# Peptides against a protein of PDB entry 4JHK: the designs that were tried, part 9

Target 1, 212 residues: chain A of PDB entry 4JHK
Amino acid sequence: EDYKIQSFDLETQKLLKTALKDPGSVDLEKVSSVIVDQSLKDQVFSREAGRICYTIVQAEAKQTNGSVFRRNLLNRLQQEFKAREETRKRSTQEWVCLVSFICNIFDYLKVNNMPMVALVHPVYDCLFRLAQSDALKNEEEVDCLVLQLHRIGDQLEKMNVQLMDELFNLLRDGFLLQEDLSSMGRLLLLEILEFRAGGWKLSDTAQKYYYS

## One batch from the design tools (peptide; aimed at target 1 N112)

Design b1_p18_1_s1 (made by RFdiffusion4, then SolubleMPNN; from b1_p18_1, 8 letters changed)
Fold by OpenDDE base, seed 4:
Structure b1_p18_1_s1 (fold): chain B 212 residues (1-212), chain A 18 residues (1-18)
Amino acid sequence: as target 1 above (212 residues)
Amino acid sequence: SAEEKLKALDEELLKELS
């Protein structure tokens, strides 16, 4: 299977490839750290990171019945989550990367094809933060919010419909009442409102209208 | 399977995020 890791240097690429095939032969703490660090810099990589992480977790479990990688990964994720407000203050880019990474881990690191229950509230907390007025005025944060809801909104709703209702109430209010939204931000909010209303589906025509 | 092994470990791993 092909993994998109060309953004790393050759040494790190070798490390990751080895971790994917023979996790017992590498420092899995280091591997987890490298993946998290890169995911906090590159939002696009976060999705690929999810797949990579899942593969490593499975490989380690199969090889040694170990969970070193997953434990280190989740510990680091928890640390970053706890510091999310500080991260947001320091760098919007890093903040949206963090949210993207958490959401992608939620999406890919499933057990028995089910999301990790412990990640449900952290994911919602991130999305609720993006739905606050001070975040909705920033197009980069709106982009992130809408992207994540497109990717995992249906799964999140299945885990807690009440929180999803509350979240979308905020989004509706933002769309209707907030004055300093960008034109694109307002458009994206409208689209995601319609997306959920349509059962987390959007027609090709609607997709073109909002994104083309 | 690897998935079955992960299921057995999941409860302990979830505590890392508590």
Scores: peptide ipSAE 0.032, ipTM 0.705, DockQ to the pose 0.455
OpenDDE base, seeds 1, 2, 3, 5: peptide ipSAE 0.024, 0.026, 0.028, 0.027; ipTM 0.644, 0.675, 0.656, 0.683

Design b1_p18_1_s2 (made by RFdiffusion4, then SolubleMPNN; from b1_p18_1, 5 letters changed)
Fold by OpenDDE base, seed 1:
Structure b1_p18_1_s2 (fold): chain B 212 residues (1-212), chain A 18 residues (1-18)
Amino acid sequence: as target 1 above (212 residues)
Amino acid sequence: SADEKLEQLDQELLEALS
């Protein structure tokens, strides 16, 4: 199985490959740190990171029945989550990478083929932050919000429909009432409102309208 | 199940760090 890790140096690539096959032979705290650090810099990698993390978790469980990697990963994730406002102030790019990473971990790091309950509230907290007026005026944050809802919205709603309703109330209010939205931002909000209303699916006609 | 128990432990850990 091939993983997209070409963005790392050769030594780090070897470390990751070893972690995927023989997690007991490497420092799993270091591995988790490397993955998180790169995910905070590269939004494209964050998707792959979710898959990599899940594979390492499964490999360690099978090899030693351990959970050292997952524990370290979640600890680091919690640290970054707690510092999310500072991250947002420092760099919008790093902030949206953080949100993307958390959402991708939610998507891939499943237990008994189900999303981790522990990640539900952190994910919603990030999405609610993106749904605030000061974030909705930034296209980069709106892009992130809409992208994550496209990826995991249906799963997240199944975990807590009440929070999803509250989130979309904010998005609807933003679309209707906020005056300083960009044209693209407004379009994306409308699209995601229709996406959920359609059962987290878009018709072919709608797809062409919004993304052609 | 064992997996559910692990998830519960992770939940407790995250709550403690919140």
Scores: peptide ipSAE 0.034, ipTM 0.627, DockQ to the pose 0.466
OpenDDE base, seeds 2, 3, 4, 5: peptide ipSAE 0.029, 0.030, 0.031, 0.030; ipTM 0.663, 0.680, 0.658, 0.660

Design b1_p18_1_s3 (made by RFdiffusion4, then SolubleMPNN; from b1_p18_1, 9 letters changed)
Fold by OpenDDE base, seed 1:
Structure b1_p18_1_s3 (fold): chain B 212 residues (1-212), chain A 18 residues (1-18)
Amino acid sequence: as target 1 above (212 residues)
Amino acid sequence: SAEDKLKALDEEMAAALS
């Protein structure tokens, strides 16, 4: 497969390419740090990062039956998660990148074709934070929230339907009661409410209404 | 409360990923 890593310098590109093919020959702690750092800067890359991480995990398991990369990745993820409020305060952009990254890791980094249970609550935590009134007034945060629910909402609901119900109660309240939502924000909330009600899919009519 | 839920989820992650 082709991986989009052209945003890195040549030395880092070489490091990542080597990690993908021969993970035992590189410092996997450094590799994990590089991936997380870039994911916090570029939300588009955070999607690619999930795929890259999954590939490295598989390569290491196949080569050495090891899990050094995954361990380091999750440790760094935990550190960033714990500091999420400070990150949000410092930079909304970095905050939504962090949420995007953790959701993409949840989506791609599966064990035996199952989501990692340890990531379920952290993902919901991030989404609940985005569903608070102070976040819903920021269109960038609403965009992130809705995007993640489109990507992994069905998977998350299977893991914990009670939390999903509670989350959508907040979203419904935001849609109906919050006065300082942007027009686009309100539209996106309505769309995601309809999306879940429709079994986590959009009808052709809804697709045209919300995204055309 | 929402704050309590966030705290609980943070603690669960810390326990799971430490």
Scores: peptide ipSAE 0.031, ipTM 0.526, DockQ to the pose 0.112
OpenDDE base, seeds 2, 3, 4, 5: peptide ipSAE 0.031, 0.027, 0.028, 0.029; ipTM 0.540, 0.669, 0.676, 0.533; seed 2 fails the geometry check

Design b1_p18_1_s4 (made by RFdiffusion4, then SolubleMPNN; from b1_p18_1, 9 letters changed)
Fold by OpenDDE base, seed 5:
Structure b1_p18_1_s4 (fold): chain B 212 residues (1-212), chain A 18 residues (1-18)
Amino acid sequence: as target 1 above (212 residues)
Amino acid sequence: SADDKLKALDEELKKALS
């Protein structure tokens, strides 16, 4: 299996490759830190990071029945989550990377083919923060919100439909009532409202016009 | 344009929510 880790230096690439094949021979805390650090800077990598993390978790489980990597990863995520408001104040880019990473971990790091229950509320909390008026006015945050809902919205709804209803009430109100949305932001909100209403599937119209 | 896309999506949304 091929993993996109070309953005790292050669030493780190070797570390990651070894972790994927022989996790017991490397410092898994260091591996987790490297992955998180890069994911907080590169939203594109965060998608790949989820897949990498899952593979390492599986490899460690098979090799030693251990879960050292997963524990370190989740501990780091919790730390970043707790500091999310400070991160947002410092850098919108880092904030949306954080949200993206948490959502990608939720998407990939499944246990017994089920999402981790412990991540449900943190994910919703991030999405609710993106749905606030001060965030909806920022197109970068709207992009992130809509992207995550496209990726994991159906899974999240299965975990808690009430929270999803509340979230989409905010999005609807933002679309209808908030005046300082960008044109693209408003378009994205409308699209995601339609997306959920259609059973978390893109309509033919949305596919044709949004991606044209 | 964004406006044209909004109009199209608005119509689809109305159908989806009906």
Scores: peptide ipSAE 0.010, ipTM 0.416, DockQ to the pose 0.014
OpenDDE base, seeds 1, 2, 3, 4: peptide ipSAE 0.007, 0.007, 0.005, 0.008; ipTM 0.380, 0.390, 0.355, 0.400

Design b1_p18_2 (made by RFdiffusion4)
Pose (drawn by RFdiffusion4):
Structure b1_p18_2 (pose): chain A 212 residues (1-212), chain P 18 residues (1-18)
Amino acid sequence: as target 1 above (212 residues)
Amino acid sequence: DEELEELIEEDIEKFEEG
């Protein structure tokens, strides 16, 4: 029900609500463009755009059996994904938004009730980038890292365990060895080590230790 | 890059066949 589009221009809100009901009536290329655009600019939308993208993808399949929107969206995201390092230099905020959005798409947009394998390596590419020492020194990026691990970390491990294992080695390494990792960064990494070791769930006691 | 494009198209094809 709530796709979280309050950040949008009033005209675009109408465009988006229209695409949900009658995709064939709207320019799906323009629609996908305004969604990707906004997703890089607003944090709340970047962690929620998956809902509206899925609703539109399903509406097109139902109405016209087409997947043009899905296509334009994936190709535009691929382009942003390819330019991820440049975007990170320009704005950490935009980069964490890109990662949140890509991971939200991996969570919501399924292919025959299965995850899109096309996004497995790209998501690991993003999370490995966050696990680097130059990224871990920024609580903003550590916050982004652990958000994705909480949300889709379990699904990702099923698709590829080797990568999740090597990724969590970098987490342990940064935890023990890195000195400019902050107190908050330490709390966030410790919680995620316990989270994964517990099978991707938060224990009652960890809930008490880490969170208000 | 080419492989990712191919995977994306394969996923779309599978979605359409569904």
Fold by OpenDDE base, seed 3:
Structure b1_p18_2 (fold): chain B 212 residues (1-212), chain A 18 residues (1-18)
Amino acid sequence: as target 1 above (212 residues)
Amino acid sequence: DEELEELIEEDIEKFEEG
C-alpha cells in the first residue's frame, strides 16, 4: 500500500515505514508522537493518518499482541481534544487539522467493523464548534466542517441522528441568517445541506475528490 | 482479528473515561 508521508523528512519516513512493517523494532511511543504532531501541522497528512494508524495497530497486534502504539495514540488524541479551545485560539490551522485527525481516526479505527463509539461525541463536539457563528465566518473552518461531513457524515448519522439533526439546524441557520459568511462558505454550506438531503451520496468524481 | 478488536475496545473505554 502507498501511504502519503512525503511531508516528513527522509529519516522520519523510514521510521514510519518500519513501524508499518515491523513495529517491534521501533519506539512506538515516538512513532505515535510523530504522527500526531505532523497531523496537527499538515492537513494533507491528517487525512492519511487514520489509515496509517490502523495499519500500525494491526501490525503490532499481529507481531507482539501488543497495543503500545494505540494506547499512546489515543492518550495523545485525548489530550489534544481536551485542549481544543486553546488550540483554536492559538492557530486555526492546527485546530482544523486536529478535527480532521480525530475524524480520520474515527473513520479508520473500527471495532467489530463499527465506528469507535467513544469518538462519536468528541467528533460531534468538534463539528458543533465549527458550526458556531464565530467559526462559520472563517472559510478554513467551514472547509474543514464540510469536508468531514462528506467523509464521515453518513456514519455519524447512523450513530446519532438527533445530534446530526441539531448540527444541520445550525448549518441551515448559518446559511440563511449569518451575514458575515464568505461567498465560498455559503456555497459550501448549501452543498452539504443538499448532500445530506440526497442521502449522503456523491457522484463518482466527487467521491474520489473527498475520499482520495 | 477478535483479539485486536478486544484490545481496541479496552482502550476506547479508557478514552471515554479520561
Scores: peptide ipSAE 0.025, ipTM 0.639, DockQ to the pose 0.081
OpenDDE base, seeds 1, 2, 4, 5: peptide ipSAE 0.022, 0.021, 0.021, 0.023; ipTM 0.591, 0.595, 0.592, 0.632

Design b1_p18_2_s1 (made by RFdiffusion4, then SolubleMPNN; from b1_p18_2, 6 letters changed)
Fold by OpenDDE base, seed 3:
Structure b1_p18_2_s1 (fold): chain B 212 residues (1-212), chain A 18 residues (1-18)
Amino acid sequence: as target 1 above (212 residues)
Amino acid sequence: DEELEKLIDEDIKLFEAS
């Protein structure tokens, strides 16, 4: 299976490829650090990172029955999550990358096809932060919010419908009442409201209207 | 993979404390 890791230099690509096939032969703490660091800089990589992480976790479990990689990954993720407000203050780009990464780990790092329950509230916390008025006025944060809801909204709702209802109440209020939304931000909020209302599906006509 | 699930559950406890 091919992984999209061309954003790394050749040496790091080799490290990642080795980790995927023979995790016991590499420094898994270093591997986890490299993946997290890049995910905090490149939102496009975040989704691939989730897939890579899942594969490494599976490979290490099968090879040594170990969990060194996952432990380091989750510890680093927890540290970044705890510091999320400072990250947001420092860099909106790093903040939305962090949210994207957490959401993609939630999406890919599953056991028996079930999401990790421990990630549900952290994911919602991030999405609720993006749904606050000071975040909704920033198109980059709205882009992130809407993208994650498109990717994992249906899964999150299955885990906690009450939180999803509360989240979408904020989004509806933002769409209707907040005056300093960008034109695109308002359009994206309307689209995601419609997306959920349609059972997490969007008609072909609506898809063309919002994304043409 | 039941063993993997158990290992994940142990690490999950760390994240729940956040």
Scores: peptide ipSAE 0.027, ipTM 0.657, DockQ to the pose 0.080
OpenDDE base, seeds 1, 2, 4, 5: peptide ipSAE 0.024, 0.026, 0.024, 0.026; ipTM 0.645, 0.653, 0.641, 0.655

Design b1_p18_2_s2 (made by RFdiffusion4, then SolubleMPNN; from b1_p18_2 with E6K E13Q K14L G18A)
Fold by OpenDDE base, seed 3:
Structure b1_p18_2_s2 (fold): chain B 212 residues (1-212), chain A 18 residues (1-18)
Amino acid sequence: as target 1 above (212 residues)
Amino acid sequence: DEELEKLIEEDIQLFEEA
């Protein structure tokens, strides 16, 4: 498999490639740290990071039946999650990267082909934070919210439909009642409302209309 | 899978405070 790690220096690329094939030969704490650090800076990479993490976890499990990488990854993720409000205050960009990363980990990092149940509430917590009035006025946060719901909304709903209903109540209220939404933000909220209403599906024509 | 359940429990514990 080809992984998109060109954003790293050559030494780090080598480290990651080695971790993917022979995780026992590298410092997995360092590997996890590098992946998390980059994911917090680059939202595009965060999606690839999920796939990379999954591969490393699988490789380590096969090699040693160990879970050192997974534990280090989740420990770091937990630290970042706990500090999410301070992160948001410091940098909206880092905040949305954090949300994107945790969502992508949820999406890709499966254990025995099962979703990480432990991440369900943390993911919802992030999405609920993005659905608050102070966040909905920021287009970057709305973009993140809608993007994650497009990617993993159906999976999250299967895990907890009640939370999803509550979340979408906030989104509907934001769409209808919040005055300081950007025009694009309002369009995105409308689109995602329709997306869920359509069973997490939308026609190509409709999607193009909203995202043109 | 008992090992998987243990991992899930450990993971849940990591995020309980958040």
Scores: peptide ipSAE 0.288, ipTM 0.842, DockQ to the pose 0.099
OpenDDE base, seeds 1, 2, 4, 5: peptide ipSAE 0.182, 0.227, 0.280, 0.028; ipTM 0.769, 0.807, 0.839, 0.650

Design b1_p18_2_s3 (made by RFdiffusion4, then SolubleMPNN; from b1_p18_2 with E6K E13K E17A G18S)
Fold by OpenDDE base, seed 3:
Structure b1_p18_2_s3 (fold): chain B 212 residues (1-212), chain A 18 residues (1-18)
Amino acid sequence: as target 1 above (212 residues)
Amino acid sequence: DEELEKLIEEDIKKFEAS
């Protein structure tokens, strides 16, 4: 299976591959740190990090019934979440990678086939931050916001419909009232508004129109 | 912050119990 770890050097790739198959033979704190660090720097990896983390979690559970990796991962996630405003000020790219990473962890690291309740509010907090006027004017942040809503919006709504309604009120206001949106940003907001209105579904034709 | 830490710990425990 391809875990899309090509962005790592060969030594780190070996470390990750070993963690995926035999987590007990590696330093899982180091593995978690490497994954988080790369997720903040690489959008492609950030998008796939959840799947990799899920596999390592399952492998450790099966091998030793342990949760060392998950604990270290979530602790680091908490630290990065706390510092999200400073991250945003330092680098928009790292900020959107952080949001993508948190959303992918939410998507893949489920407990009893349900999303982790602990991540619901942090995810919404990130999305609400992206929905503020100072963020909506940045196309990179709008891209991130819309992408995450496409991926996990339906799941998030099931967890808290009131927060989703509030979020989309901001998005609708941004679409209608904010003057400094980019043309693409405005199109993306329109698309995601239509996507939710259609029950988190969009025709293939419409999808190609907005994203091709 | 502190609340998130507690919630994460709770979910970790639930995961371990699964």
Scores: peptide ipSAE 0.027, ipTM 0.624, DockQ to the pose 0.892
OpenDDE base, seeds 1, 2, 4, 5: peptide ipSAE 0.027, 0.026, 0.025, 0.026; ipTM 0.616, 0.683, 0.614, 0.676

Design b1_p18_2_s4 (made by RFdiffusion4, then SolubleMPNN; from b1_p18_2, 5 letters changed)
Fold by OpenDDE base, seed 3:
Structure b1_p18_2_s4 (fold): chain B 212 residues (1-212), chain A 18 residues (1-18)
Amino acid sequence: as target 1 above (212 residues)
Amino acid sequence: DEELEQLIEEDIKLFEAS
């Protein structure tokens, strides 16, 4: 299987490829740091990062029954999560990359085919932050919010429907009441409201209308 | 699965809810 890691230099690509096949032969702390660093700079890569992380975790489990990579990954993720408000203040782009990365890890990094329960509240915390008025006025943050809800909203709702209801109350209020939303932002909020109302499914006609 | 439960408990300690 091919992984989209062309954004890295050749030496780092080799490191990642080796980690995917023989994780015991590389510095897994370094590997985790490289993946997190790039995910905080490239939202497109953050999606691929989830797949890469899952593969490395599985490879290490099979090779040594170890979890060194997973622990290092989560430790770094913890650090970034704790500093999320400062990250948002410094760079909206890095902030939405962080949210995207956490959501993608939740989406891909399954343990024994189970969702990572520990990430449910952190993911909701990030999404709730994106649903605040000061974030909804920023189209980049709205894009991130709506994208993650499209990707993992149904999974998150299964984990905690009460939090999802509260989140969508904020989104509905934002759509109806917030005056400084961009036209596209308001359109995206309407679309995601309809998406959930339709059981996390959008008709082909509606899909073409909103994303034409 | 006790192994999974232990991992979940450890993971929970790594994150804080707002």
Scores: peptide ipSAE 0.289, ipTM 0.834, DockQ to the pose 0.095
OpenDDE base, seeds 1, 2, 4, 5: peptide ipSAE 0.025, 0.283, 0.280, 0.024; ipTM 0.620, 0.832, 0.828, 0.647

## One batch from the design tools (peptide; aimed at target 1 L119)

Design b1_p19_1 (made by RFdiffusion4)
Pose (drawn by RFdiffusion4):
Structure b1_p19_1 (pose): chain A 212 residues (1-212), chain P 19 residues (1-19)
Amino acid sequence: as target 1 above (212 residues)
Amino acid sequence: SLEVDYEEISELIEEDAES
């Protein structure tokens, strides 16, 4: 019900609500463009845009059996994904938004009730980037890293365990060895090590230790 | 860093869209 589009221009809100019901009546290329654009600019929308993207993808399949919107969306995201390092230099905020959005799409947009394998390596590419020492010194990026691991970390491991293993070695390494990792960064990494070791769930006691 | 095969990813995206 709530696609979290309050950040949008009033005209665009109408465009988006229309695409949900009658995709054939709207420019799906322009629709996908305004969604990707906004997703890089607003944090709340970046972590929720998957809902509205899925609803539109399903609406097109139902109405016209087409997947044009899905296509425009995936190709525009691939372009942003390719330019990820440049975007990170320009704005950490945009970069964490891109990662949250890509990961939200991996969570919501399924292909025959299965995850899109096309996004497995790209998501690991993003999370490995967050696990680097130059990213871990920024609580903003560590926050982004652990948000994705909480949400799709389990799904991702099923698709590829080798990568999740090597990724968590970087997490342990940064935890023990890095000195400019902050107190909050340490709490976040420790919680995610326990989270994964526990099978991607938060124990009652960890809930008490880490969170208010 | 991980190596990224962009041609393979593009192909998989088209396969997903056509699924």
Fold by OpenDDE base, seed 3:
Order: sequence, then C-alpha cells, then structure tokens
Structure b1_p19_1 (fold): chain B 212 residues (1-212), chain A 19 residues (1-19)
Amino acid sequence: as target 1 above (212 residues)
Amino acid sequence: SLEVDYEEISELIEEDAES
C-alpha cells in the first residue's frame, strides 16, 4: 500500500513505516507531531494524512490495545484548531492545509466504523470560515472549501443537513452577490452548488480528479 | 464557532472502545 510519504526525508519515512507496522517500537508522540507538522506544510500530504493516521491507530490497537497515537494526534489537532485564526492571518497555505487535515481525519479516522460525531462541528466551523466573504475572495481558500465538500460533503450532510443548508446559502450568496471573487473561484462555487444539487455524485473522470 | 477539547474527545473514544 502506498501512503505517499515521499515528501519526507528518508529517516522520517523509516519512522513512519515503522509506526505503521510496529507502533510500539517508536515514539508515537513524535510520530503524531511529524504528521501534523508536515500536513500543515504540504497540501498533498494533508490529503493523505488521514489514511496514515487510521492505519497507525489500527496497528496500535491490535498490538497493544493502546491509543497513545490517537491521543497525541487529537491533542495536537486541538492546539492547531484553537489557533486557526492566527494561522490564517499568518499563512493562507497553512490554514487550508489545516482544514484539509481535519477533514481527512474526519473522513478516515472512524470510530466503530462511524464518523466521529465530535468532529462534525469543528469541520463545519472550518468550512463556514472558508465561506465568509473575506475568504471567498481568495482562490486558495475557495479551492480548499470546494475540495473538502467534494470529498466529505455527503457524509457531513448526513450528520447535519441544517448546517449544510446554511453553508450552501452562504456559497450561493457568494456566487451571486460577491463582486471580488476570482473567475476560477466563481466557477468552483457554481460547480459545487451543482454537485450537491446532483446528489453529491460525479462522473468517473471527476471522481478520479478529486479522489486521486 | 465552537472550541473543542480534543483531549476530552480522545478520552471519550477510549472509554467507548473499552465498553
């Protein structure tokens, strides 16, 4: 299985590979920190981090029935989430990576094969922040918003349709009324509006694009 | 916007898994 960890140096790759197979032999706090740090810097990795985290969680559970990795991961995520506004002010790139990361954790890190209910509101909070006027004018933030909705929008709607309706009201208003959207941003908003209206279903080509 | 205590969440998850 390819976990797409090529962005790490060889030493860190070895650490991650060991964590995936024998989590008891490594410092899981360090592993969690490395994953979060890289997720905030590398948008490609942030999209894959959830799957890696899930695998480590499962491996630790099987090996020691422990949850040290998950605890450290969530603690770090909490810290980053609390500082999200400052992160956004400092670096749009780190902000969208944070959103991508939390969405991927929601997508992959299931509890009893169910989405983590506790992450629903935090995810929506991030998406609502991206849907504000000051964020919609930034193409990078719109890209992030639309990408996450393509990947987990259907799941989020199942968890809370009222919040999804409110979110899409903002997106519709942005598309129709906001003057300082980029041309691409406007196209992306239109596309995601149509995507939801179509029942969150894409063509095979579009599926590959958003889920590759 | 709601602040979430992920330490608390983690503990709850562990409790659920052990139950």
Scores: peptide ipSAE 0.021, ipTM 0.580, DockQ to the pose 0.310
OpenDDE base, seeds 1, 2, 4, 5: peptide ipSAE 0.019, 0.021, 0.019, 0.020; ipTM 0.523, 0.543, 0.553, 0.536

Design b1_p19_1_s1 (made by RFdiffusion4, then SolubleMPNN; from b1_p19_1, 8 letters changed)
Fold by OpenDDE base, seed 2:
Structure b1_p19_1_s1 (fold): chain B 212 residues (1-212), chain A 19 residues (1-19)
Amino acid sequence: as target 1 above (212 residues)
Amino acid sequence: MLEIDWEEINKLIEEESNS
């Protein structure tokens, strides 16, 4: 598999590659820290991070029957989540990267081949935060929200349809009633409303855009 | 705002720490 790790320096790339193939030979705590740190800075990577993390988790389990990486990853995830409002205030970019990272961890890091139930509410909390009026006026936050819903909306709905209904009520209200939305933001909200209404079915074009 | 329960995550972390 090809992983998007070009944003790292050469030494870190080697570290990550080794972690993917021979996790027992590297400091997995350091690896987890590096992945989280970069995920907070690079949205493209944050989207890829879930897949990378899953691969490392599986590799460690197979190689040593260990779970050091997952432990450290989840610990760091919790820390970053708890600080999410501070992160948002500091940097919208870091905030949307954090959301993307959390959503992708939810998407890829399965327990017994099932989504981690414990991450459902944290993910929804992030999405609800993005659906607030103060966030909807920011195109970057709207873009993040719509992107995550395209990727994991169907899974999230299966986990809790009531929360999804509530979330989309906010999005509909934002689309219809909020006056300070950008033109693009409004279009994105309309698109995601229609996307869910259509059963979360992606067109071929949309699939390429969101999963390329 | 949703109430977040990290109990399951913490349990996993604890179990993994003991391994």
Scores: peptide ipSAE 0.193, ipTM 0.783, DockQ to the pose 0.374
OpenDDE base, seeds 1, 3, 4, 5: peptide ipSAE 0.146, 0.028, 0.029, 0.026; ipTM 0.766, 0.640, 0.662, 0.630

Design b1_p19_1_s2 (made by RFdiffusion4, then SolubleMPNN; from b1_p19_1, 9 letters changed)
Fold by OpenDDE base, seed 1:
Structure b1_p19_1_s2 (fold): chain B 212 residues (1-212), chain A 19 residues (1-19)
Amino acid sequence: as target 1 above (212 residues)
Amino acid sequence: MLEIDWEEIDKLIDEEVNS
């Protein structure tokens, strides 16, 4: 299986490849930090990062029955989450990368084929932040919000329907009442409102767009 | 501020390993 790790230097690529096949032979704390660092820079990579992380977690569990990688990964994630407001102030791009990464980790790192309950509130907190008026006026943040809801909205709702209702109340109000939305932002909000109303079901075309 | 509940995570991991 091939992984999209071309953005890393050769040495780091070797490190990641080794971690995927023989996690016991590498510094898994270093591996986790490298993946998080790159995910905070490249939103596209964050999706691949989820798949890579899942593979490493499974490989370590099988090889040594260990969870060093996952613990380090989630610890770093928590650190970044705690600093999310500072990150947002510093760089919208880094902020949406952080949200994307957290959501992708939620999507890929399942335990016993279930989402990690401990990540539900952090994910919702990020989405609620994106649903605030000061964020909805930024198309980049709206893009991120809508993308994540397309990918994991149905899973999140199953975990906590009350929070999802509250979130979509904000989105509805933003769509109807907020005057400084971009045309695309307003279109995206309408689409996601309809998407949930339709039971989170994607057309074949939309499926390809959001999951390929 | 929201924190990751490591006790909950550990519980889930243990359940998966011991299942």
Scores: peptide ipSAE 0.086, ipTM 0.723, DockQ to the pose 0.188
OpenDDE base, seeds 2, 3, 4, 5: peptide ipSAE 0.051, 0.047, 0.017, 0.033; ipTM 0.662, 0.671, 0.442, 0.672

